Peptides against a protein of PDB entry 5HDT. Designs and how they scored, part 40

Target 1, 163 residues: chain A of PDB entry 5HDT
Amino acid sequence: MVVKTFMDMDQDSEEEKELYLNLALHLASDFFLKHPDKDVRLLVACCLADIFRIYAPEAPYTSPDKLKDIFMFITRQLKGLEDTKSPQFNRYFYLLENIAWVKSYNICFELEDSNEIFTQLYRTLFSVINNGHNQKVHMHMVDLMSSIICEGDTVSQELLDTV
Target 2, 163 residues: chain A of PDB entry 5HDT as posed
Amino acid sequence: MVVKTFMDMDQDSEEEKELYLNLALHLASDFFLKHPDKDVRLLVACCLADIFRIYAPEAPHTSPDKLKDIFMFITRQLKGLEDTKSPQFNRYFYLLENIAWVKSYNICFELEDSNEIFTQLYRTLFSVINNGHNQKVHMHMVDLMSSIICEGDTVSQELLDTV

## One batch from the design tools (peptide; aimed at target 1 A56 F109 G152)

Design b2_p24_7_s2 (made by RFdiffusion4, then SolubleMPNN; from b2_p24_7, 17 letters changed)
Fold by OpenDDE base, seed 1:
Structure b2_p24_7_s2 (fold): chain B 163 residues (1-163), chain A 24 residues (1-24)
Amino acid sequence: as target 1 above (163 residues)
Amino acid sequence: DEKRKEKLRKAGELMSEKMKKRKS
């Protein structure tokens, strides 16, 4: 229900953003980020990604430490992309598609520990990328990584050749 | 494909190094 609710929300409703602010903050609590159930953590990650989409370009989370925790958490969930035959793969795909399209990680450039976050993201993505992934998955992974590189520095020829 | 992935990896590492320099 929570996933469905956030997925259906638009970015132009200030009233809805206010109504679900408390829920958004609660989803970032240690209770959910450290939940013992892997499927629950995936759902939490998807909800958090939706929250970033809804509140873009600014997240409702004001604490740098909390933002770091969230993105490190989301990064850990992306490991689930490795098993393309998992019943939960479509939800992992949704997570990847969302954060890639929204460019959610770009907010991390304002964080002191941005380098750590991006490093872990790249390591995670390259650890799961394989030839078994379809073109869409590869596209989103490339979009996610290239967007960060483009934001952080000038576009290199090597990046252009990769994209 | 693998070559392009490696290029992107290297670009990412370069970015990481540059970011580290900015933070230091």
Scores: peptide ipSAE 0.128, ipTM 0.725, DockQ to the pose 0.037
OpenDDE base, seeds 2, 3, 4, 5: peptide ipSAE 0.075, 0.105, 0.073, 0.047; ipTM 0.663, 0.666, 0.670, 0.583; seed 5 fails the geometry check

Design b2_p24_7_s3 (made by RFdiffusion4, then SolubleMPNN; from b2_p24_7, 14 letters changed)
Fold by OpenDDE base, seed 1:
Structure b2_p24_7_s3 (fold): chain B 163 residues (1-163), chain A 24 residues (1-24)
Amino acid sequence: as target 1 above (163 residues)
Amino acid sequence: SEERKKKLEKAGKLMTEKMKKRKE
């Protein structure tokens, strides 16, 4: 229900953003980020991604430590992309598509620990990328990684050769 | 290819190191 609610929200309703602010903040609590059920964690990650989409370009989370925890959490969930035959793969795909399109991780450039976050993201993505993924999955992964590189500095020749 | 993936990873690592230096 929570996932459906956030998925249906638009970015132009200030009233809705205010209404669900408390829920958004609560979803970032340790209760959810450290939930023992992996399916619950995936749903939480999707909700968090939707929250970033809705509140873009800013985020309702003002604590740098909390933002770091959230993105490290989302990064860990992306490991689920490896199994393309999983019943939950479509939700992992949704998560990837969302954060890639919104460029959610770009907010991390304002964090002192941005290097750690991006390093873990790249390591995770390259650990799960395989030839079993369709073109769209590859596209989103490339978009996500290239956006971070482009924002950080000029596009390297090595990146251009890879894309 | 795997080679291309490694090149992209290398570029990413290089970028993250550069970003780290900027904050020091």
Scores: peptide ipSAE 0.097, ipTM 0.710, DockQ to the pose 0.037
OpenDDE base, seeds 2, 3, 4, 5: peptide ipSAE 0.015, 0.024, 0.065, 0.024; ipTM 0.518, 0.547, 0.678, 0.562

Design b2_p24_7_s4 (made by RFdiffusion4, then SolubleMPNN; from b2_p24_7, 16 letters changed)
Fold by OpenDDE base, seed 1:
Structure b2_p24_7_s4 (fold): chain B 163 residues (1-163), chain A 24 residues (1-24)
Amino acid sequence: as target 1 above (163 residues)
Amino acid sequence: MEERKKKLEKAGELVKKKMKERKK
């Protein structure tokens, strides 16, 4: 139900944004971020990605710590991209496609720990990329990485070494 | 190193290079 709701939401609807604000905030709770079922965590990540898409360019989350937790959580889910034969691969692909297109991680530039977040993202992407991935997956990963590097005014040496 | 991974890393290096050029 929740997944369907966010996927079908119109980005231009301010009324819907306000209506689902509480739900968006609830999805970022520890209950969901630390859910024991990995498939549930994947769904949560997709919902969070959709929330960022819908509320772009501004996130409904005001706490820097919460934003960090969310993106670290999403980054961990991207590990599922490694197995291209998994029944859940299409959903992992959706997650990647969404965050790459929206440039969701760019909001992290406002966070003090942005370099840590980006470093973990890059390490994760490089750890999962393999010859089984098609051109689209490669393209999205490159787009995501390029956007962060090009738009960042200050990039730590650690992040540069990760690339 | 896998071909796709290497290609991605090269792309990253290119972006890195461009970033350095902007700072000069």
Scores: peptide ipSAE 0.049, ipTM 0.616, DockQ to the pose 0.043
OpenDDE base, seeds 2, 3, 4, 5: peptide ipSAE 0.023, 0.024, 0.046, 0.024; ipTM 0.555, 0.545, 0.621, 0.557; seed 4 fails the geometry check

Design b2_p24_8 (made by RFdiffusion4)
Pose (drawn by RFdiffusion4):
Formats: sequence, C-alpha cells, structure tokens
Structure b2_p24_8 (pose): chain A 163 residues (1-163), chain P 24 residues (1-24)
Amino acid sequence: as target 2 above (163 residues)
Amino acid sequence: TKGPKIISKEEWDEVREEAEERLE
C-alpha cells in the first residue's frame, strides 16, 4: 500500500509530503535496510526511490552516513534484475526505471565514499545484464550511468575500468 | 555537479501508467 501512494504522489503535493515525511524518514531505518526478507527490502527500495523523486532536489535524509547506507542498499537490490523469470522482476524493473529517471544517485557526488558507491553500482549493473533483458533495461542502465559521468566532478581509474 | 532531476507530473503519469500495467 505505501508503495502505491508513494508511486502516485507528486512533487507538487506539499500537503501529502509534509504528512508522509516522517514515514519516509522511517523507511530508511536500519530495520528495513537489513531486513532478512527479500520481499520487504524490495518494497522498501521502491519507496526510497520515489521518496527521492518526490522531494527532489532536496531529499529528506540529511545524514551522510545514513545517505550512504541507502544507496548501497539499493545497489544490493538491483541484483534482483538478473532473474527475469521471477514474479518480482517487474518491481525490480520499476526500481531501475525510477532511479534512472530521477538520477537519484547523483546525491552521492557530495559523499566522501562516492567512488565506492559508483564503482559498486557499475559492477552490479554489468554483472546482472543478460539476454533476458529488453532494450528498456539497457536504456535505463545507460541513463543511470551516463549521468554519473557527465554531471560528476571526475572519473577515477577504478570506475573507468568497470566499463 | 548536479543533484537529482526534477520530473514533471505529465512525464511521471506516463511512467506510472506503464508500471501499473506491468504490475497487473
């Protein structure tokens, strides 16, 4: 349910945003980012993605340590893109489609561990892509990774090597 | 450097419609 309202919510709806702001901050709790259930982490990941969409360009989570935990958590969930036969695939696709459209990872440019995040993101995407993915998956991955290079300060040799 | 992109309502309505169809 919370996934649907966050999916349908708009950046304009200041009323609903102030209302659900406390829940958005809570969904990033360590209880969810490390929940042992695969289905829960997936749902939470989709919420955090729209939470970044709705509140852009000013995200609610301000703690850099916490902001780091979220994007590394999202990268771990993108592993789910590999199993194109799973019934949960289309939800992983929605997650990929969202962070690609929103360019949510660009928030990490200011984090001290940005290179580790972007490098682990690139390795993950190149390790999950297979012949089961349509061109839309390929397109979203390029949009996601292109923004990190074009709009970033720099490209380390390590990140360049993952390509 | 640039932050997250702002998505308009019209653009998001199209993406949401396709997501709803996939999830049905």

Design b2_p24_8_s1 (made by RFdiffusion4, then SolubleMPNN; from b2_p24_8, 8 letters changed)
Fold by OpenDDE base, seed 4:
Structure b2_p24_8_s1 (fold): chain B 163 residues (1-163), chain A 24 residues (1-24)
Amino acid sequence: as target 1 above (163 residues)
Amino acid sequence: MKGPKIISKEEWEKIRKEHLERLS
């Protein structure tokens, strides 16, 4: 399982990072980002989140357009957090927890379309947050949003006003 | 601006363990 491979990989495993680099690049292809199966897209998102964790503070993706596509893709997957009773909720939780801990969205600060990415992230999180979520889910959501606001020097007031 | 941070082995092991427990 590719998901398990990346999840179990340490950030200091340089040989493994080199070995699986091509796989990481392929997982960001349009084939996977636009995969018709919702569950497959979720697994892809989890892998991508782990890839950002493993290769932090850098990313193996060099194209700004590709990075934008990836984070817009991950953001869309976070909509799955809305249904706490879903069989896939635990994987959505993992996705949220991963990106909250790693702060992978910080890569987006150098992108021209960072405000668009962050706007979509905030809108998505606010659209799915509800009283059915436990305290830990709420904590990750707040932590993720707060980190972007506090650590980003490119977040405009306009962005905050649109949320 | 800050980039993604390196997560310690101990921190990530905890996250991974709890995740796997949720998956039963």
Scores: peptide ipSAE 0.712, ipTM 0.957, DockQ to the pose 0.886
OpenDDE base, seeds 1, 2, 3, 5: peptide ipSAE 0.708, 0.707, 0.708, 0.706; ipTM 0.957, 0.957, 0.957, 0.956

Design b2_p24_8_s2 (made by RFdiffusion4, then SolubleMPNN; from b2_p24_8, 9 letters changed)
Fold by OpenDDE base, seed 2:
Structure b2_p24_8_s2 (fold): chain B 163 residues (1-163), chain A 24 residues (1-24)
Amino acid sequence: as target 1 above (163 residues)
Amino acid sequence: MKGPKIISKEEWKKIREEHYKLLS
């Protein structure tokens, strides 16, 4: 399984990183980002999160437009955190913890449309937060949002108002 | 401005092992 392959890969696995580079690029294609199956999109999001982890501090994606598409895509998948009883919740939880630990959204600071990306991220996270989430989930959500504020050069007033 | 974090093999192993249980 591709998801497990990337999940198990370490950042210092240079040979594997080179081997799977083309696959990483293909996973960001519109075919996968716009896949009609919700479960497939979740798996793709997890793979992409791991790709950012594995290739940190760089990313294999060179196009700013593609990077924007990817992070907007990942943000949309985070909506699945709203249902804690879903069979796929633990996969959504992995996605959240991954991006919180890796701080993959820091890549977005280099993008012209960073405000749009972060705005959507914050809106999504606040829309899914509920009392059904355990402490770890809340912790990762808060950590993710606070790290973006602290590490960014500028934060829009809209984002500040949301927090 | 910081980029994505480089996580040690040991640190990520702990995270991964926890999720192995949840995703199994």
Scores: peptide ipSAE 0.705, ipTM 0.957, DockQ to the pose 0.912
OpenDDE base, seeds 1, 3, 4, 5: peptide ipSAE 0.696, 0.691, 0.020, 0.706; ipTM 0.956, 0.955, 0.493, 0.957; seeds 3, 5 fail the geometry check

Design b2_p24_8_s3 (made by RFdiffusion4, then SolubleMPNN; from b2_p24_8, 10 letters changed)
Fold by OpenDDE base, seed 1:
Structure b2_p24_8_s3 (fold): chain B 163 residues (1-163), chain A 24 residues (1-24)
Amino acid sequence: as target 1 above (163 residues)
Amino acid sequence: MKGPRIISKEEWAKIREEHKKLLS
């Protein structure tokens, strides 16, 4: 399936990256971002995370508005981390580790609405963190939040108050 | 300002293998 295709793709596979570029763009369409099935949206989020990994440091999405939509979308999916016993938890774990390792949210620093995106990310992560998460999950959550604070050139007072 | 990190093929292979087992 499409999820496995992007998961197995390497950054140095230039011909393959070119071949699937249009698919990557299509996955960011409203059709997928607003899909009625929650499980489908999770799979889409994982694909998008892999797309940021594969095409790093340059995302294939050129529209700032589209980038904002994507990261707000990914942030909403992270709410699924709250239930460690969910059948889809391991997929949510993949999403978390991917974006934590790749630091894909760093793309948002160049967006005008970066503070809104990061604020929602922090609120979401704090809302789902619980004692049922293992050390690796906790590590990635902390790493994701810490990297944004430490690597950002400027952080609004509102964002600091949220943390 | 630091952008997204480029993950090496070898590094990601290990991560992918971990999740392949978890998602099986």
Scores: peptide ipSAE 0.689, ipTM 0.955, DockQ to the pose 0.909
OpenDDE base, seeds 2, 3, 4, 5: peptide ipSAE 0.580, 0.672, 0.623, 0.683; ipTM 0.933, 0.951, 0.938, 0.952

Design b2_p24_8_s4 (made by RFdiffusion4, then SolubleMPNN; from b2_p24_8, 7 letters changed)
Fold by OpenDDE base, seed 4:
Structure b2_p24_8_s4 (fold): chain B 163 residues (1-163), chain A 24 residues (1-24)
Amino acid sequence: as target 1 above (163 residues)
Amino acid sequence: MKGPKIISKEEWDKIREEHLKRLS
């Protein structure tokens, strides 16, 4: 499956990165981002997270609008973390762990709508965080939010006040 | 500002293995 393909791909494998570049671009299409199946959207989000991992520190997506769409999409998927008993929770955990480790949202700092993206991310994370989450989940959530604050030069006071 | 972090193969292998264990 596509999910396994990107998850297992080495970031220093330039030949594979070039080979699957078109697939990476297609996964960011509206067809997948607006797919009616919730489980499919989750898998797409995981793939996108891996794509950011593989192509770090750069991204194969050149359009600022597309990047915004992708990260808003990923942010929406993180809502699934709220149900720790869901059969898909492990996939949501992977998504969280991936973006926390990779810090893929750092790509958003150069976008005009970065504050909007980060605001939605913070709101989403705070809305889903609960006592049912284990320490590792909490750690990733805190790490993700703190890294954006610490490493970002464009985080406005308005964003901080919103959280 | 910093870009996305390059994760080492060793670090990611651990993450991947743990993930796969959860799915099993």
Scores: peptide ipSAE 0.712, ipTM 0.957, DockQ to the pose 0.920
OpenDDE base, seeds 1, 2, 3, 5: peptide ipSAE 0.708, 0.708, 0.707, 0.704; ipTM 0.957, 0.957, 0.957, 0.956

## One batch from the design tools (peptide; aimed at target 1 F52 W101 N106)

Design b2_p25_1 (made by RFdiffusion4)
Pose (drawn by RFdiffusion4):
Structure b2_p25_1 (pose): chain A 163 residues (1-163), chain P 25 residues (1-25)
Amino acid sequence: as target 2 above (163 residues)
Amino acid sequence: MMKRFTDEEKEEWKEKVEERKEEIE
């Protein structure tokens, strides 16, 4: 249910944002990012993605250490894109479609460990892509990775090598 | 970079969300 409201919410709705702001900060808790249940991490990942969409360009989570935990957590969930036969695939696709549209990973440009995050993101995307994915998956991955290069400060040799 | 959505982007995004809900169901 929380996924639906966060999906349908708008950047304009200042009222609903101030209301759900405390829940948005809570969903990033370590209880969720490390929850052993696969279905819970997926749902939480979709929420954090829209939470970044709704509050842009000013995200609610300000702690860099915590901000790092979230985007690495999201990268681990993108591994679910590989199983195109799973009933949960379309939710992983929604997650990919969202962070690609919103360019949420660009928040990491200011983090000290940006290169580790972007490198692990690139490796993951190149390791999950297979013949089961339609061109929309390919398109979203390019949109996601293109923004990191075009709008980033630099490209390390390590990140360039993952391509 | 991240930004607020324009009217056009909001419309496109609502359409995509509707389609995505159908595919998830």

Design b2_p25_1_s1 (made by RFdiffusion4, then SolubleMPNN; from b2_p25_1, 13 letters changed)
Fold by OpenDDE base, seed 1:
Structure b2_p25_1_s1 (fold): chain B 163 residues (1-163), chain A 25 residues (1-25)
Amino acid sequence: as target 1 above (163 residues)
Amino acid sequence: MMRKMTEEEKKEYKKWREEHLKLIE
C-alpha cells in the first residue's frame, strides 16, 4: 500500500527515500489527482503531504506545472476541514497539520503562479474556518498563512489586500 | 523554504501516525 509506505517512512531514512522516489513521482500523476473517489483523493493528498515531509527541504518533483497541480489539488482537499463532525475529519486534520509543520506551500515561492496558489489557499482556509475547530486547527491555519506572508518578500499587494 | 520536522514534532506525529494507520488498515 503506497499510502502506508510513506506514512511510516522517517524523514532521515535516506536509503528508503531513494528507493521509493519513483513511487512518489507516480503518485502525483493525473490518474491519482483526478481520481473520481473523494476518499481516495483525500488519501492521495495525505500521501503527498507525507512525501513533502520526507523529502523536505526539497521536493522530488521537478516540473513547476506538476507542483502547481499538486498544491492546487491539496488546496481543494482542505475544503473538507469545514465539517468537524465528518468521519474523515481526522484525515483532513492530518493533512493540515502536516503541511503546516513542514511549511510545504513555501516551496511555491519558486513557481511563477505562486500568487494564484496562495490566493486560493487563503480563500479556502477563510471559507472553512469556524468556531467548531479546536485550538490546534486554528493554530495550524494561522501558522500556515503567517509563514507565507513572512517569507514572501515580494508577495503581491493584491494577496496582502485580500488577507 | 520547507523544513524537516523537529524532534518534538516527530514525537507528536508518531502518535498521529499510529492512529491514522489504524484507519487505513
Scores: peptide ipSAE 0.395, ipTM 0.838, DockQ to the pose 0.580
OpenDDE base, seeds 2, 3, 4, 5: peptide ipSAE 0.364, 0.390, 0.405, 0.387; ipTM 0.825, 0.831, 0.837, 0.830; seed 4 fails the geometry check

Design b2_p25_1_s2 (made by RFdiffusion4, then SolubleMPNN; from b2_p25_1, 13 letters changed; failed a check: too like the target's own chain)
Amino acid sequence: MMRKLSEEEKEKLKKWREELLKEIE

Design b2_p25_1_s3 (made by RFdiffusion4, then SolubleMPNN; from b2_p25_1, 14 letters changed)
Fold by OpenDDE base, seed 1:
Structure b2_p25_1_s3 (fold): chain B 163 residues (1-163), chain A 25 residues (1-25)
Amino acid sequence: as target 1 above (163 residues)
Amino acid sequence: MMRKMTKEEKEKLKKWRKEHLKLIE
């Protein structure tokens, strides 16, 4: 299973990272990003998070358009954090914790449409955050948003209005 | 800039996955 392959891979295994590079590229294709099954899309998002983890501080995706598509896709999946009672909540938590620890969104500063991506992320997080979330969820959400603000040299008015 | 996970974070991740993501692993 492709999901397990990236989940178990060590970030220091250079030969293994090179071997599965093409697989990582394939997972970011429109076929997977636009998959009709919601659970499949969540698994794809988790795999993408692991890919960023494994290849950090670089990403195997060289296309700015592809990176934009990926992070807009991941942002849409984070809406699933709202339902804490869902059987899939643990996977949504995995996604959040991973991207917070790795600071995956920080690669978006290299993109022309970074402000759009960050604005959508903040809107999504504030939309789902509530008192029903445990301390770890709150911590990761705060860490994710704070990292972007601290690293950003320029912030659009739209993003400022969201914060 | 993205960062690599620390050894401690990697161990936490492994532990958490074993406890909560048995359907994936």
Scores: peptide ipSAE 0.309, ipTM 0.833, DockQ to the pose 0.589
OpenDDE base, seeds 2, 3, 4, 5: peptide ipSAE 0.303, 0.295, 0.294, 0.247; ipTM 0.827, 0.821, 0.821, 0.790

Design b2_p25_1_s4 (made by RFdiffusion4, then SolubleMPNN; from b2_p25_1, 14 letters changed)
Fold by OpenDDE base, seed 2:
Structure b2_p25_1_s4 (fold): chain B 163 residues (1-163), chain A 25 residues (1-25)
Amino acid sequence: as target 1 above (163 residues)
Amino acid sequence: MMRKMTEEEKKKLKERRKEQLKLIE
């Protein structure tokens, strides 16, 4: 129910965004981020991506620590892109496409630990990218990373070593 | 900064959503 709610929601529906704000906040709780089921975590990640899409350009989450947790969580889920033959690959693609189009990670520039988040993102993407991915997957990965580099004023040495 | 999706992107995403909803139901 919850996943469907945000998946079907339009970013221009202000009434719905206000109505489901509390639900969006609840989905970022440790209960969901640390859920033991891998499939549940993937669904949570997709839902969080939709939440960022819906509320863009502003996230409904006000806590910097919570935002960090969310993006570290999403980054961990992106490891699932490694297996193109997985039955869940389409959901991982949905996650990637969404966060690339919305430029969701760009909100992390407001966080103290932005370099850590971006470093982990790049390490993850480079670890999973392979020739088995179709052109669209590659395009979204490149677009996601390029957007961060272009908007960032400074890049840590650790991030440079990763690229 | 994050951005709102274009209408074309929304259309594409809607197609993806239809596929995903079938997996959830």
Scores: peptide ipSAE 0.380, ipTM 0.856, DockQ to the pose 0.580
OpenDDE base, seeds 1, 3, 4, 5: peptide ipSAE 0.305, 0.366, 0.062, 0.362; ipTM 0.827, 0.857, 0.668, 0.851

Design b2_p25_2 (made by RFdiffusion4)
Pose (drawn by RFdiffusion4):
Structure b2_p25_2 (pose): chain A 163 residues (1-163), chain P 25 residues (1-25)
Amino acid sequence: as target 2 above (163 residues)
Amino acid sequence: SQHFTKEEDTEFREHIAEHKDEYEF
């Protein structure tokens, strides 16, 4: 249910944003980022993605240590894109489609561990892509990774090597 | 840093509405 409301919510709706702001901060709790259930982490990942969409360009989570935990957690969930036969695939696709559209990862440019995050993101995307993915998956991955290079300060040799 | 406009958000939500049932939330 919370996924649907966050999916349908608008950047304009200041009323609903102030209301659900406390829940958005809570969904980033370590209870969820490390929940052993695969289905829960997926749902939480979709929420955090729209939470970044709704509140842009000013995200609610301000702690850099916590902000790092979230984007590494999202990268781990993008592993789910590999199994195109799973019933949960379209939800992983929604996650990929969202962070690609929103360019949420660009928040990490200011984090000290940005290179580790972007490098692990690139490795993951190149390790999950297979013949089961349509061109929309390929397109979203390029949009996601292109923004990091074009709008970033620099490209380390390590990140360039993952390509 | 992150930059995502209200116009782009409207377009994105309209686009997701076309395929919303496929996500089976």

Design b2_p25_2_s1 (made by RFdiffusion4, then SolubleMPNN; from b2_p25_2, 17 letters changed)
Fold by OpenDDE base, seed 1:
Order: structure tokens, then sequence, then C-alpha cells
Structure b2_p25_2_s1 (fold): chain B 163 residues (1-163), chain A 25 residues (1-25)
């Protein structure tokens, strides 16, 4: 129910954004981010990606620590892209497509731990990319990584070492 | 560390807003 609500929500509806603000905050709780079920965590990640889309260019999360936790969480879910034959692959693809299109990770430039977040993202993407991925997956990964490099005025040595 | 100036951040937010508003899902 919750996932469908955010997937179908229009970013132009201010009334709906206010109505579901508390729900968006609740979905970022430790209960969901640390949920033992892998499929639940994937659905939560997709919902969080939709929240970033709906509330763009801002996020409803005011805590830098919470934002870090969310993006580190989403990054961990992207590991599921490795198995292209998984029944859940389409949801992993949706997650990747969404965050690449919206440029969701660019909000992390405002965080003190942005370098850690971007480094983990790059390491994850490089670890999962393989010849089984189609052109669209490659495009979204490149779009996501290039947007981060192009937006920053300087790149850390650690991030350069991951490339 | 990856750095992003305050001025660049403001410009990015404005550009991002326009970009996202132009996207049709």
Amino acid sequence: as target 1 above (163 residues)
Amino acid sequence: MISFSKEEAKEFKEERKKYIESIKF
C-alpha cells in the first residue's frame, strides 16, 4: 500500500505532499532501514527514491545524519543489480533509473560525509556491473556517476582511486 | 574531499528544480 502511494503520487500536488510528510519521515526509521527481510528493504529503497523525486529539489529529512543513513542504505540495496536473472531485478532497475534520473545523490553535496557516500556508491556500482547488464543499466550507472563528478568543483583522492 | 560551493549549490538547486519539473514520468 505505502509503496504504491508514493509511486503514483504527482510531484505537483502540494496538498498530497503535506498529507504524506509524516509517512515519508516514518519510512526512514531504523525499523525499515534495518528490516531483516531483503524484499522489504528493496521496497523501502524504491519508496525512498520516490520520496526524493516527489519532494525534489529538497528532501523532507532535515537531519544530515538521517540523509547519510538513507543514501548508505540505498547504496547497499543497489548490490542486488548483480543478479540480472533475479525475479526482483526489475525493482532494482527501477531504483537505479529513479535515482539516476532525479540525480538524488547530488543532495549529498550538502553533507559533511559526502565523500564517504559517493565513494561507497562508486565501489558498489563497479562491483555489480557486468556483461549481463543491458545498455539501459549501463547508461543509468554512467549518468549517476558522471553527474556527481561534473557537479563537484574538486574530487577527493579516495574517489579517484575508486575509478 | 568532494567540495561544492554555496553558490554552486544554489544554482544546482534551481537547475534541478527546473529539470525535474520538465521530466514526464
Scores: peptide ipSAE 0.020, ipTM 0.393, DockQ to the pose 0.058
OpenDDE base, seeds 2, 3, 4, 5: peptide ipSAE 0.020, 0.020, 0.017, 0.019; ipTM 0.492, 0.451, 0.376, 0.457; seed 3 fails the geometry check

Design b2_p25_2_s2 (made by RFdiffusion4, then SolubleMPNN; from b2_p25_2, 11 letters changed)
Fold by OpenDDE base, seed 3:
Structure b2_p25_2_s2 (fold): chain B 163 residues (1-163), chain A 25 residues (1-25)
Amino acid sequence: as target 1 above (163 residues)
Amino acid sequence: MIKFTKEEDKEFKEEESKVKDEYDF
């Protein structure tokens, strides 16, 4: 029920954005980010992606540490893209499409540990990409990575070595 | 992060709906 609320919300829903702000903050708690159920974590990731979309260009999360935790969490979920035959692949695709379209990771440039986040993202994407992925998946992965390179003033050598 | 126009936001929501239907979200 909670996940559906954010999935159906628009960016211009100002009254609803204010009403559900506390819920958005609660979804980023350790209870959800470290939930033992993999399916729950995936749904949380999709919901967090929608939250970033809804509140763009600003995030409702004011803590840099919390933002780092969230994006590291989302990055970990993207590992699920590897198995294209998984019953959950559709939700992983949704997650990828959303964060690529919104350019959610670009907010990480404001974080001290942005390089770590981007490095982990690139490593993850390159580890899961395979010939079973269709053109749309490839496009979203490229869009996600290229948006970070284009927005950044510099790319670390470590990130280059990852590619 | 991208702040969509009203039309872009609508288009995005429509595409998300199609993806959900196509992949049985």
Scores: peptide ipSAE 0.145, ipTM 0.767, DockQ to the pose 0.529
OpenDDE base, seeds 1, 2, 4, 5: peptide ipSAE 0.137, 0.024, 0.153, 0.092; ipTM 0.763, 0.621, 0.771, 0.736; seeds 4, 5 fail the geometry check

Design b2_p25_2_s3 (made by RFdiffusion4, then SolubleMPNN; from b2_p25_2, 11 letters changed)
Fold by OpenDDE base, seed 2:
Structure b2_p25_2_s3 (fold): chain B 163 residues (1-163), chain A 25 residues (1-25)
Amino acid sequence: as target 1 above (163 residues)
Amino acid sequence: SISFSKEEDKEFKEYYAKYKDEVDF
């Protein structure tokens, strides 16, 4: 499975990273981002999260529009965190934990639409956070938001007001 | 850029290895 390919890959695996670069690019296509199956979209999101992890410090996606689409897509998937009893929750948790550790959203500071992306992220996180989440989920959410605030030079006031 | 280093990736991979079966990709 493609998801396992990137999940099991090391950041130091230069040969594999080169080999699967085109696949990484293909996974960001509209075919996957707009896939009708919710479970497929979740898997794609997790895969994309790992791609950011593996190819750090730089993402293989050079198009600002594509990067925006990807992070907006990932943000939409995070809505699935709202149901802690979902059979897919662990995968949603992985997605959250990954992006929190990797701080992949920080690449969005290079985008003109960074504020839009961060706004949507914060709105999504605040909309899904609830008392049913364990401490790790809460911690990752806080870490994710805090890292963006700390790294951001131009965090919008709207975003700050949301916090 | 993303500041996530190779050392951090190693730590992440080691951590994930402990619960990857729960995710079941």
Scores: peptide ipSAE 0.683, ipTM 0.957, DockQ to the pose 0.849
OpenDDE base, seeds 1, 3, 4, 5: peptide ipSAE 0.022, 0.681, 0.023, 0.682; ipTM 0.557, 0.957, 0.556, 0.957; seed 5 fails the geometry check

